# Designs tried in a protein design run: peptides against a protein of PDB entry 6JX3. Part 65

Target 1, 85 residues: chain A of PDB entry 6JX3
Amino acid sequence: AEFRLRPEISVAQTDYGMVLLDGRSGEYWQLNDTAALIVQRLLDGHSPADVAQFLTSEYEVERTDAERDIAALVTSLKENGMALP

## One batch from the design tools (peptide; made by RFdiffusion4, then SolubleMPNN)

Design b2_p24_5_s4 (from b2_p24_5, 11 letters changed)
Fold by OpenDDE base, seed 2:
Structure b2_p24_5_s4 (fold): chain B 85 residues (1-85), chain A 24 residues (1-24)
Amino acid sequence: as target 1 above (85 residues)
Amino acid sequence: LPPQTTVISTNPAAPVSITRLGTL
């Protein structure tokens, strides 16, 4: 399934990094650099597998760890109301 | 609510976290 943000969520690139803002509640989250990288690539249409390959090629990360981290991040974004189920 | 960080990965080469900062 395609990764998508909820329609009320907006993305801002700030001096502090990527920020996600809920336009309804006003809640906002800051993503660290790697989280932002993952989210941006997913939003650009890359699959989780693509992102995992990217992480393993660019960083000292094992494939299984990359896959787990991506899945966990996506789950967290869904649970926190930022991404569509 | 106070800011709260959710740690996804502690890999020093590629740490992954998100932080709920609050409400605007």
Scores: peptide ipSAE 0.778, ipTM 0.946, DockQ to the pose 0.926
Fold by OpenDDE base, seed 4:
Order: structure tokens, then C-alpha cells, then sequence
Structure b2_p24_5_s4 (fold): chain B 85 residues (1-85), chain A 24 residues (1-24)
């Protein structure tokens, strides 16, 4: 399914990187550079496979590791209430 | 809530983490 943020989540760019803010609870999360890169590409409509290819081409990451990391990040964002299931 | 970091990947070339900073 398409990766989407929950409607109450807003995105901010800060000096410390991408921040996701829950407008209802006030909880906010900082994504590190790679996490932000993954999220940005997913939100732009790239598939996890596209993102994995990107990571392997730009960083010293094996394809299987990239795919796992993307899936794990997506799961984490869903579990922490930032992404739609 | 206190800040908490979830580490997804420790690959030094492309580490992946998300940190719950707190509540506004």
C-alpha cells in the first residue's frame, strides 16, 4: 500500500533534521538523515524497492539490508502513530 | 515523555533512527 502520514501529523524541517509532529497529542519525533531521506522518497511516491535501489547506489548498504531497514522504519512509523496502516 | 531513540540500522554509511523528542 501507499505510504502516507496520518492526517494529524505535520512535517517540519529543523536545524536537527526532519521532525514529525502530532498535532493532537503534541508528541514529536526527529528523523535522522537517512530516515528522513527514506520518508521523503516514499512520500514522493517512490516504492520501497525504488528507495532500496537508491540507498544501495548512494551508500555502502546491501540491497537486502536496505529493504529490511526501509520496512522496519515504515513499521516503526506506523507503530508510533505517524504513518497510516 | 523523555527522549527515546529507536535505532533501525547501525550501518555506519546509512544509519537509520527516529527519536521521540517529547511533547509540546
Amino acid sequence: as target 1 above (85 residues)
Amino acid sequence: LPPQTTVISTNPAAPVSITRLGTL
Scores: peptide ipSAE 0.780, ipTM 0.946, DockQ to the pose 0.960
Fold by OpenDDE base, seed 3:
Structure b2_p24_5_s4 (fold): chain B 85 residues (1-85), chain A 24 residues (1-24)
Amino acid sequence: as target 1 above (85 residues)
Amino acid sequence: LPPQTTVISTNPAAPVSITRLGTL
């Protein structure tokens, strides 16, 4: 399925990195550099497989670890009310 | 709610985390 943010979530770029803001609750989350990279690529339309390939090519990360990290991040974003199921 | 960091990956080459900073 396509990765999408919930409609109430806004993306902001700050000096400290990507921030996701819930416009209804006011809750906001900061993503570290790698998390932001993953989210940006997913939002740009790349598949999790595309992102995994990118991570393994750019960083010292095994394919299976990249796939796990992406899946875990997506799950976390869904559970914390930022991404649609 | 107090700030809270969720660590997704501890790989030093590409660590992954998100931090709930609070509520505006």
Scores: peptide ipSAE 0.780, ipTM 0.946, DockQ to the pose 0.952
Fold by OpenDDE base, seed 1:
Structure b2_p24_5_s4 (fold): chain B 85 residues (1-85), chain A 24 residues (1-24)
Amino acid sequence: as target 1 above (85 residues)
Amino acid sequence: LPPQTTVISTNPAAPVSITRLGTL
């Protein structure tokens, strides 16, 4: 399934990292570096499996942990109204 | 709403978190 942000969400690159702004509610969220990396790669069309492989190659993280963390991040973004179900 | 951080991973090599900062 394709990862997509909700249409009301705008992405901004700031000195503090990636920020997601809800144009309807005005709520804004900051992603830390790893979260931003994951989101960017997903938005670029990479699968969660691709992103997990990337994380294990770039960082000291186990494959299973990477997969779990990506899934948990995606779930959180959906639950907090940033990503489409 | 007050700022709130959701911690997804505490792996020091690749920590993952998101923070609701507030409303514009």
Scores: peptide ipSAE 0.780, ipTM 0.946, DockQ to the pose 0.964

Design b2_p24_6_s1 (from b2_p24_6, 10 letters changed)
Fold by OpenDDE base, seed 4:
Structure b2_p24_6_s1 (fold): chain B 85 residues (1-85), chain A 24 residues (1-24)
Amino acid sequence: as target 1 above (85 residues)
Amino acid sequence: SALEQRALTEPAPKSISAPALRRK
């Protein structure tokens, strides 16, 4: 299924990095650089497989590890109410 | 929005991370 943020979640770029904001609760989350990179590509319409390929091409990471990292991040985003199931 | 303005000036209390990567 398509990766999609919940409608109350917005994205901001800050001096600290990418931030996801919940307009209903007032909470916001700082993403580290790797998480931001993955989220940006997913939001741009790339599949997790696309992102994994991108990561292995640009960074010192094996495909299996990249896939696991992406899956774990997506799970975290869903569990923390940022991404739709 | 006001929330966005806060985020621009105040670090978030929560974080979401993925393992740091080293460029080739």
Scores: peptide ipSAE 0.679, ipTM 0.916, DockQ to the pose 0.880
Fold by OpenDDE base, seed 2:
Structure b2_p24_6_s1 (fold): chain B 85 residues (1-85), chain A 24 residues (1-24)
Amino acid sequence: as target 1 above (85 residues)
Amino acid sequence: SALEQRALTEPAPKSISAPALRRK
């Protein structure tokens, strides 16, 4: 399934980094650099497999670890009401 | 929006993170 944000969620670039904003609840979350990189690539239409390949190509990380990090992040985004299931 | 303005001036109270990576 394609990664999509919930309609009430918007993205902002701030001095503190990438932030996801929930216009309904008023909550917002700051993403660290790695999370922001993954989310941006997913939103650009890259598959989790594409992102994993990108991470292993550009960074000192094993494929299995990259896949786990991506999956954990996607799960967190869904559980926190930012991404569609 | 007001929410966007807050985000521009105040750090978020919550965070979502993934393990930091070192570039090759």
Scores: peptide ipSAE 0.679, ipTM 0.916, DockQ to the pose 0.912
Fold by OpenDDE base, seed 5:
Order: sequence, then structure tokens, then C-alpha cells
Structure b2_p24_6_s1 (fold): chain B 85 residues (1-85), chain A 24 residues (1-24)
Amino acid sequence: as target 1 above (85 residues)
Amino acid sequence: SALEQRALTEPAPKSISAPALRRK
């Protein structure tokens, strides 16, 4: 299914990098550069497969590792209440 | 919003990360 953030979550760009803001709880989460890159592409409508292809093309990472990294990140975002199931 | 303004200047207490990558 399509990757989507929960409606209470918004994105901000800061001097520290991408941040996800929870308008309900008042909490916010810093993403590292790799996580931000993946999330940005997913939010732009790219599939996890698209993102994996992008990562292997641009970075020193194997396809299987890219796929695992993306899947793990998506799971984390869902588990931490940022992304919809 | 106040939250957005805070986030612009104050590091987040929580983080979500993926393994760092090196460009080809």
C-alpha cells in the first residue's frame, strides 16, 4: 500500500536535518540523512522498490541491504506512530 | 506553530535512523 504519514504528523527541514513533528503530542523526531532520503522519496510517491533501486544506483549498498533498510525504517515509522499502517 | 519554531532551533529528543550510506 501507499506510504503515508499519520495526519497529525508534519515534516520540517531544520539545520539538523529532516524532522517529523507530532501536532498532537508535541513531540518531534530527528531523521538522519539516510532515513530522510528514504522518507522523502516515499512521500513523493516512489515505491519501496523504487527507493531500493535509487539507493543501489547512487550509494554503496547492495540491493538486499537497501530493501532491508527501507523495510526496517518503514516498520519503525509505523511502530512509533508516524506512519499509517 | 510553536512546535515548528521549537524544532527549528532545538534538537529533537528522539530520532529515527537508517544505516548511513556512502555515495558512489
Scores: peptide ipSAE 0.678, ipTM 0.915, DockQ to the pose 0.893
Fold by OpenDDE base, seed 3:
Structure b2_p24_6_s1 (fold): chain B 85 residues (1-85), chain A 24 residues (1-24)
Amino acid sequence: as target 1 above (85 residues)
Amino acid sequence: SALEQRALTEPAPKSISAPALRRK
């Protein structure tokens, strides 16, 4: 299914990088550059397959590793209450 | 919002990361 953030989660850009904000709890999470890149592309409407292709084209990473990294990140975002299941 | 303003000035207590990548 389509990747979507939970309604209470918003995105902010800071000098430290991308941050996800929880408007209910007041907590927020800093994303590293790779996580931010993946999340941005997913939110822009690219499929995980699209993102994997992008990563393998631009970075020194194998397709299987890219797919695993994306899947693991999505799982983490869901488990930490940022993305919808 | 106040939360957004806080995020601009105070580092996040939590993080979400993916493995760092090197550009070709």
Scores: peptide ipSAE 0.682, ipTM 0.917, DockQ to the pose 0.847

Design b2_p24_6_s3 (from b2_p24_6, 11 letters changed)
Fold by OpenDDE base, seed 3:
Structure b2_p24_6_s3 (fold): chain B 85 residues (1-85), chain A 24 residues (1-24)
Amino acid sequence: as target 1 above (85 residues)
Amino acid sequence: SSLWEKALTEPAPKSIEAPALRRR
């Protein structure tokens, strides 16, 4: 399934990194650099497999670890009400 | 909006993080 943010979630790029804001509740989250990178690629339409390939090419990470990191992040975003299930 | 003004000026109370990566 395609990665999608919930309709009430908006994104901003700041000097300190990506921020997600829930326009209904007022809650907001700061993403660290790795999380922001993954989210940006997913929102651009890349599959988790695409992102894993990108990470292993650019960074010192093995494919299995990259896939796990992506999956864990997506799960976190869903559980925290930012991404659609 | 007031919400974004807050989000851009006050530290987020919550973080979403993935393990830091080192460039090759």
Scores: peptide ipSAE 0.630, ipTM 0.890, DockQ to the pose 0.843
Fold by OpenDDE base, seed 5:
Structure b2_p24_6_s3 (fold): chain B 85 residues (1-85), chain A 24 residues (1-24)
Amino acid sequence: as target 1 above (85 residues)
Amino acid sequence: SSLWEKALTEPAPKSIEAPALRRR
């Protein structure tokens, strides 16, 4: 399925990095650089496979590790109520 | 203040992280 944020989640860039805000609860989360990069690419319409290829080309990471990191992040975003299942 | 005013001016109490990567 296509990666999508829940309707109540909004995104902004701050002095602390990318932030996701839940407009209903008021809770917000800071993303580190790697997480923000992955989320940005996914929101831009790239598939997890596309993102894995991008990461291995730009960074010192193996394909398997990149795929695992992306999958873990997506799962976390879904479980924390930020991304749609 | 709005929710975003807080989010834009204060560090978030929660973090979502992926392993740091080193550029080639």
Scores: peptide ipSAE 0.630, ipTM 0.891, DockQ to the pose 0.895
Fold by OpenDDE base, seed 1:
Structure b2_p24_6_s3 (fold): chain B 85 residues (1-85), chain A 24 residues (1-24)
Amino acid sequence: as target 1 above (85 residues)
Amino acid sequence: SSLWEKALTEPAPKSIEAPALRRR
């Protein structure tokens, strides 16, 4: 299934990094650089496998670790009400 | 919107993070 944010969530780039805002609750979340990079690629339509390959190519990370990082991030986004299940 | 004004001027109280990576 394609990664997708919940309809009430909007995105902006700030001096602090990527920010996700829940337009209904008013809650907002800051993403660190790695999280923002992963989310941006997922939102652009890249699969988790694509993102893992990108990370291992550009950064000092093993494939298994990249896959785990992506999966953990997606889980966090879903659990915190930002991404659709 | 007023919500975005806050989000753009005030650091978020919550964060979502992934492990920092070093470029090759």
Scores: peptide ipSAE 0.630, ipTM 0.890, DockQ to the pose 0.914
Fold by OpenDDE base, seed 4:
Structure b2_p24_6_s3 (fold): chain B 85 residues (1-85), chain A 24 residues (1-24)
Amino acid sequence: as target 1 above (85 residues)
Amino acid sequence: SSLWEKALTEPAPKSIEAPALRRR
């Protein structure tokens, strides 16, 4: 399934990294560099598999670890009400 | 918006993080 943010969530790039804002609750989250990178690629339409391939190619990470990191991040984003299930 | 102004000027109280990676 396509990764999508909930409609109330908006994104901004800041000097400190990517920020997600919930326009309804006013809550906002800062993403670290790795999380932001993954989210950006997912939002650009890359599949988790694509992102894993990208990470292993560009960074010192094993495929299994990349896949786990992506899955965990997606789960977190869904659980925190930022991404659609 | 006022919400974005806050988000851009005040540190986020919450963070979403993935393990840091070192570029090859």
Scores: peptide ipSAE 0.625, ipTM 0.888, DockQ to the pose 0.853

Design b2_p24_6_s4 (from b2_p24_6, 9 letters changed)
Fold by OpenDDE base, seed 1:
Structure b2_p24_6_s4 (fold): chain B 85 residues (1-85), chain A 24 residues (1-24)
Amino acid sequence: as target 1 above (85 residues)
Amino acid sequence: SALWERALTEPAPKSISAPALRRR
């Protein structure tokens, strides 16, 4: 399934990193660099498998760890109301 | 908007993270 943010969520880059803002609730969340990188690639249309390949190629991480990190992040984004299920 | 002004100038009270990575 395609990764998408909920329509009320907007994205901005800040001095502290990538921020996701819920325009309805006013809640906002800061992403660390790794999370932001994953989200950006997913939003650009890359699959989780694509992102895992990218991470293992560019960074000191094993494939299974990259896959787990991506899955955990996507779950967090869905559970916290940022990404569509 | 006021919401964005706050979000852009103040650290978020909540965070979502993935494990930090080092480039090869």
Scores: peptide ipSAE 0.605, ipTM 0.875, DockQ to the pose 0.932
Fold by OpenDDE base, seed 4:
Structure b2_p24_6_s4 (fold): chain B 85 residues (1-85), chain A 24 residues (1-24)
Amino acid sequence: as target 1 above (85 residues)
Amino acid sequence: SALWERALTEPAPKSISAPALRRR
């Protein structure tokens, strides 16, 4: 299924990097560069497989590790109420 | 909004990270 943020979540670029804000609770999270890169590509409509291919092509990471990193990040985003299940 | 003003000017209390990657 397509990766989507929950409707109450908004995105901003800050001096500290990408931030996701829950407009209802006021909670917000800073993403590191790798997480932001993955999220941006997912939000642009790339599949996790697409993102994994991108990561392995641009960075020193094995495909399996890239896939695991993406999956773990997506899980975290869902568990923390940022992404739709 | 006040919420975004805070988010833009202060580090987030929470973080979500993926392992840092080295560019080829």
Scores: peptide ipSAE 0.601, ipTM 0.871, DockQ to the pose 0.934
Fold by OpenDDE base, seed 5:
Structure b2_p24_6_s4 (fold): chain B 85 residues (1-85), chain A 24 residues (1-24)
Amino acid sequence: as target 1 above (85 residues)
Amino acid sequence: SALWERALTEPAPKSISAPALRRR
């Protein structure tokens, strides 16, 4: 399934990095640089496999580790109400 | 938006992270 944010979630760049805001609850979440990079690529339409390939090309990370990190992040975003299932 | 005024100027109380990566 395609990665998509829930409609109530908005995105902004701040002095602290990427932030996701839930317009209904008022909760907001700070992303670290790696999480922000992955989310940006997914929102741009790249598949998790595409992102894993990108990470292994640009950074010192093994494919298996990149895949695990992406999957864990996507799961977290869904479970915390930011991404659609 | 008052919500964004806060989000843009204050650290978020919650975080979502992935392991830090070293660039090649």
Scores: peptide ipSAE 0.602, ipTM 0.873, DockQ to the pose 0.924
Fold by OpenDDE base, seed 2:
Structure b2_p24_6_s4 (fold): chain B 85 residues (1-85), chain A 24 residues (1-24)
Amino acid sequence: as target 1 above (85 residues)
Amino acid sequence: SALWERALTEPAPKSISAPALRRR
């Protein structure tokens, strides 16, 4: 259940925020602040449960909403070819 | 690389987002 980016995906911080770049296709995606925060914590080794706890502690969001947001984001990253299944 | 040069200097055509959050 470890979150990992696909090997062709690289991460950078830009003037527009966090960007994920596919080094093979040249496609890249801009992440908004919340998405970037979640991705950063997952990449740092925190579990989705850890991230949910972090979000509810630091931000005005309910646990259920945090969990849903994280799950939806992870799904999107996998479906768009950025994260490994 | 040229790819990163582009990625760093212009907005991405695609986006991934999660709902905005307010700090407590």
Scores: peptide ipSAE 0.604, ipTM 0.874, DockQ to the pose 0.904

Design b2_p24_7_s1 (from b2_p24_7, 9 letters changed)
Fold by OpenDDE base, seed 5:
Structure b2_p24_7_s1 (fold): chain B 85 residues (1-85), chain A 24 residues (1-24)
Amino acid sequence: as target 1 above (85 residues)
Amino acid sequence: PKKPYVSPLEGFRNLTDSDIVVDF
């Protein structure tokens, strides 16, 4: 399944890092570097499995933990109205 | 060498207007 942001959501870079902005409500959410990297790769068309492989190749994280963290982030982004279901 | 890992869930939060001002 394709990962997509809701149409009202935009990506911005700030002094605090990547922020997801809701252009209609004015709400915004801060992502740390790992979350930003995951979102960027998903938006570029990589699968969660691709992203997990990337994380384990670059960072001190086990595959299972990377997969769990990606799934949890995606779920959170959907539940908080940033990503399409 | 692999880089230290930080969970993507660390610090994930809804910002307030006192955190940052966005005009768009």
Scores: peptide ipSAE 0.622, ipTM 0.879, DockQ to the pose 0.755
Fold by OpenDDE base, seed 2:
Order: C-alpha cells, then sequence, then structure tokens
Structure b2_p24_7_s1 (fold): chain B 85 residues (1-85), chain A 24 residues (1-24)
C-alpha cells in the first residue's frame, strides 16, 4: 500500500533533522537522518523494496537489515499515529 | 565507498516542548 502521512501530521526540517508534528495532539517526533531519508523516499512514491535497495547501495547495511529497519520504522509511524495504515 | 549506516530507529522518540522549537 502507498505510504502516506495522516493529514494532521506536518513535516518540518530542523537543524537537528526531520520532525513530525501531530497537529491535534501537539506532539513532535524526531527522525534521524536515516529515518528521514526513508520517509522522504516513501512519500516520493518509492516502495520499501526501492528504499532497501537504495540503502544497501549507499550505506554499509545488508539488504535484510535494511528491509527490517524500514518495516520497523513504518510500523512505528503507523502505531504512533503519524502514518496511515 | 558506502557510508556508515545508522538504524532509522535510533533516537526515534516523542519530543517535548523543551526539546525543540519548530516554526511551521
Amino acid sequence: as target 1 above (85 residues)
Amino acid sequence: PKKPYVSPLEGFRNLTDSDIVVDF
């Protein structure tokens, strides 16, 4: 399924990386550079498989680990109300 | 050369108002 943020979520870029703001709860969530990269690529329409390929091409990470980390991040974003299921 | 990898889960956390000020 297409990765999308919930409509109440706003994205901000800060000196410390990407931050997601829940406009309803007022809570902020901090993403590190890797997480921000993953989210950006997913929002751009790349599949998790595409993102995993990108990560393994650019970073010292194995495909299985990249896939696991992407899945875990997506799950967290959904569970914490930032991404649509 | 490939870059060092940091898990996207590292540091993923809910911030308080004292943690950051964001201008939208």
Scores: peptide ipSAE 0.622, ipTM 0.879, DockQ to the pose 0.795
Fold by OpenDDE base, seed 3:
Structure b2_p24_7_s1 (fold): chain B 85 residues (1-85), chain A 24 residues (1-24)
Amino acid sequence: as target 1 above (85 residues)
Amino acid sequence: PKKPYVSPLEGFRNLTDSDIVVDF
């Protein structure tokens, strides 16, 4: 299934990184550079497997760790109301 | 060379009202 943000979520770029804003609740969520990169690639249509491959090619991370981190981030984004289930 | 890796979960947090400062 494709990764999508909830319709009430807006994306903003700040000096501190990517921020997700919930237009209904007014909540803000801050992402670091790695999280922002993952979200951007997922929104562009890349699969979690694609993102893991990208991370291991560009960064000092093992494939298994990259996959776990991506899955954990996606889960958090869904559980905290930023991404659609 | 490959870049240092930072977990995407590091620093992931909900910003509260106290995190948003408005100066008048």
Scores: peptide ipSAE 0.620, ipTM 0.881, DockQ to the pose 0.538
Fold by OpenDDE base, seed 4:
Formats: sequence, C-alpha cells, structure tokens
Structure b2_p24_7_s1 (fold): chain B 85 residues (1-85), chain A 24 residues (1-24)
Amino acid sequence: as target 1 above (85 residues)
Amino acid sequence: PKKPYVSPLEGFRNLTDSDIVVDF
C-alpha cells in the first residue's frame, strides 16, 4: 500500500506552503504544514502508522485523531486525483 | 514540549490561478 502521487502531479514549495499541481487539468491544491508533513513522510516510504506515531511525538494530538486525520487526507488526495488509489 | 496541532484538513482546497502562481 505504497502512497504515490499520480504521474501528472507536480509538487512545489511556495511561500504559502506545499502546492500540488495537476499538469493535465491545471488545478492547484494547497496543503498546510501538517498536510505537507504527512505527504512528505508518506512519499518517503513511511506508513500511515509511522506518520501517526511521528505526529503524536511532535504535536499535541492523540494517536486516534492523528490516524483519522491521515486517513481523511489520503482519501481526499485520492478522490481529488492527486494520489494513486 | 509538543507543538500545537493543526489538522491537515484545515485549508485544504482547490486553488485558482488567482490564488497563487507556481513556477516549476
């Protein structure tokens, strides 16, 4: 269950944070710092469980909440055409 | 001390080219 962006998606770092560009549709999607962190770690090969552990270690968040937020973000990224299913 | 947590869903949205210009 490797997390991977679709091939038409490009990543940019901006003053506003991480932005994903769909090269086909021209759509831009902005990620906040937490979302960018999650995506970066997933792309680096960490599992959602790894990311949840990282979040609970660094941030004031409970494990269950972190897991739910990661799952929700991943779902959104897939549904909006940024990540492969 | 742990940092304040912001949900990754906060502000997650589709931008228009009027919102931001990205140079690749």
Scores: peptide ipSAE 0.620, ipTM 0.879, DockQ to the pose 0.811

Design b2_p24_7_s2 (from b2_p24_7, 9 letters changed)
Fold by OpenDDE base, seed 1:
Structure b2_p24_7_s2 (fold): chain B 85 residues (1-85), chain A 24 residues (1-24)
Amino acid sequence: as target 1 above (85 residues)
Amino acid sequence: PKKPYVDPLKDFRNLTDSDIVVDF
């Protein structure tokens, strides 16, 4: 399924990574560089499998761990109202 | 060589007004 942010969410880049702003509630959410990278690639149309492959090729992480971390991040973004289900 | 990996959920949190100022 396609990964998409909710329409009220705006994105800003920071030195730490990324901030997501909910334009309706006024809430801000902080993402580090790794999370920002994952979100950016998913928004560009890469699949979670594509992102896992990218992470294992560039970073000191095993495939299974990368897959789990991507899934956990996506779940968190959906549960906290930033990404569409 | 491959770069050190950081957990994407490290420091994932809802920020307060005192945490950051971002101009949109």
Scores: peptide ipSAE 0.639, ipTM 0.893, DockQ to the pose 0.771
Fold by OpenDDE base, seed 5:
Structure b2_p24_7_s2 (fold): chain B 85 residues (1-85), chain A 24 residues (1-24)
Amino acid sequence: as target 1 above (85 residues)
Amino acid sequence: PKKPYVDPLKDFRNLTDSDIVVDF
């Protein structure tokens, strides 16, 4: 339920968005501004539904598309070892 | 007015050494 990064992951803000660093493997992962915003809000305790509402209020995106994009990002972050299952 | 929306998976990728520049 709670979105969390794995303990070995560090966050850096960039002009492009965000970089996630795996402190054990040394791998870096790039996130754009939209992905960074989603991750930041999830880490702050907002639900995916909260984030979808925020996106549709601030950006030119439909609710269904926002929900799908959030789910896809979360899945990718989990599958690539950045977020806890 | 609402801002243009960018797919959060656009350019989502594992970076390589050539992507990292350190200037001393």
Scores: peptide ipSAE 0.637, ipTM 0.891, DockQ to the pose 0.591
Fold by OpenDDE base, seed 3:
Structure b2_p24_7_s2 (fold): chain B 85 residues (1-85), chain A 24 residues (1-24)
Amino acid sequence: as target 1 above (85 residues)
Amino acid sequence: PKKPYVDPLKDFRNLTDSDIVVDF
């Protein structure tokens, strides 16, 4: 399934990474550079497997760890109301 | 060389009113 933000969520880039704003509740959520990069690539249409390959090629991380971290981030974004299920 | 990797969930959090300052 494709990764999508909820329609009420707006994105802002920051020096730390990214901020997501819920336009209905007014809540803000903070993401670091790694999380922002993952979200950006997923929104661009890359699969989690694509993102994991990218991370292992550019950063000091093992494939299994990258896959687990991507899954954990996606789960968190869904559970906290930023991404569609 | 490969770059240092940071856990994407590090500092992942809901920002509070105190985190957001608006100055008019």
Scores: peptide ipSAE 0.636, ipTM 0.889, DockQ to the pose 0.572
Fold by OpenDDE base, seed 4:
Structure b2_p24_7_s2 (fold): chain B 85 residues (1-85), chain A 24 residues (1-24)
Amino acid sequence: as target 1 above (85 residues)
Amino acid sequence: PKKPYVDPLKDFRNLTDSDIVVDF
């Protein structure tokens, strides 16, 4: 399924990574560079499997760990109201 | 060489008002 942010969410790039702003509630959420990279690639239409392959090719991480980390981030973004279910 | 990997959930959190510095 396609990864999408909720329509009320705005994105800002930061030195740390990324900030997501909920335009309705006013909540801000902080993401580091790795999380920002994952979100950017997912929003560009890459699958979690694509992103895992990218991470293992560029960073010192094993495939299984990358897959779990991507899934955990996506789950967190959905549960905390930033991404559509 | 491959870059050091940082857990994407490291420091993932809801920011408080004191975390935000506004510069106009």
Scores: peptide ipSAE 0.637, ipTM 0.892, DockQ to the pose 0.635

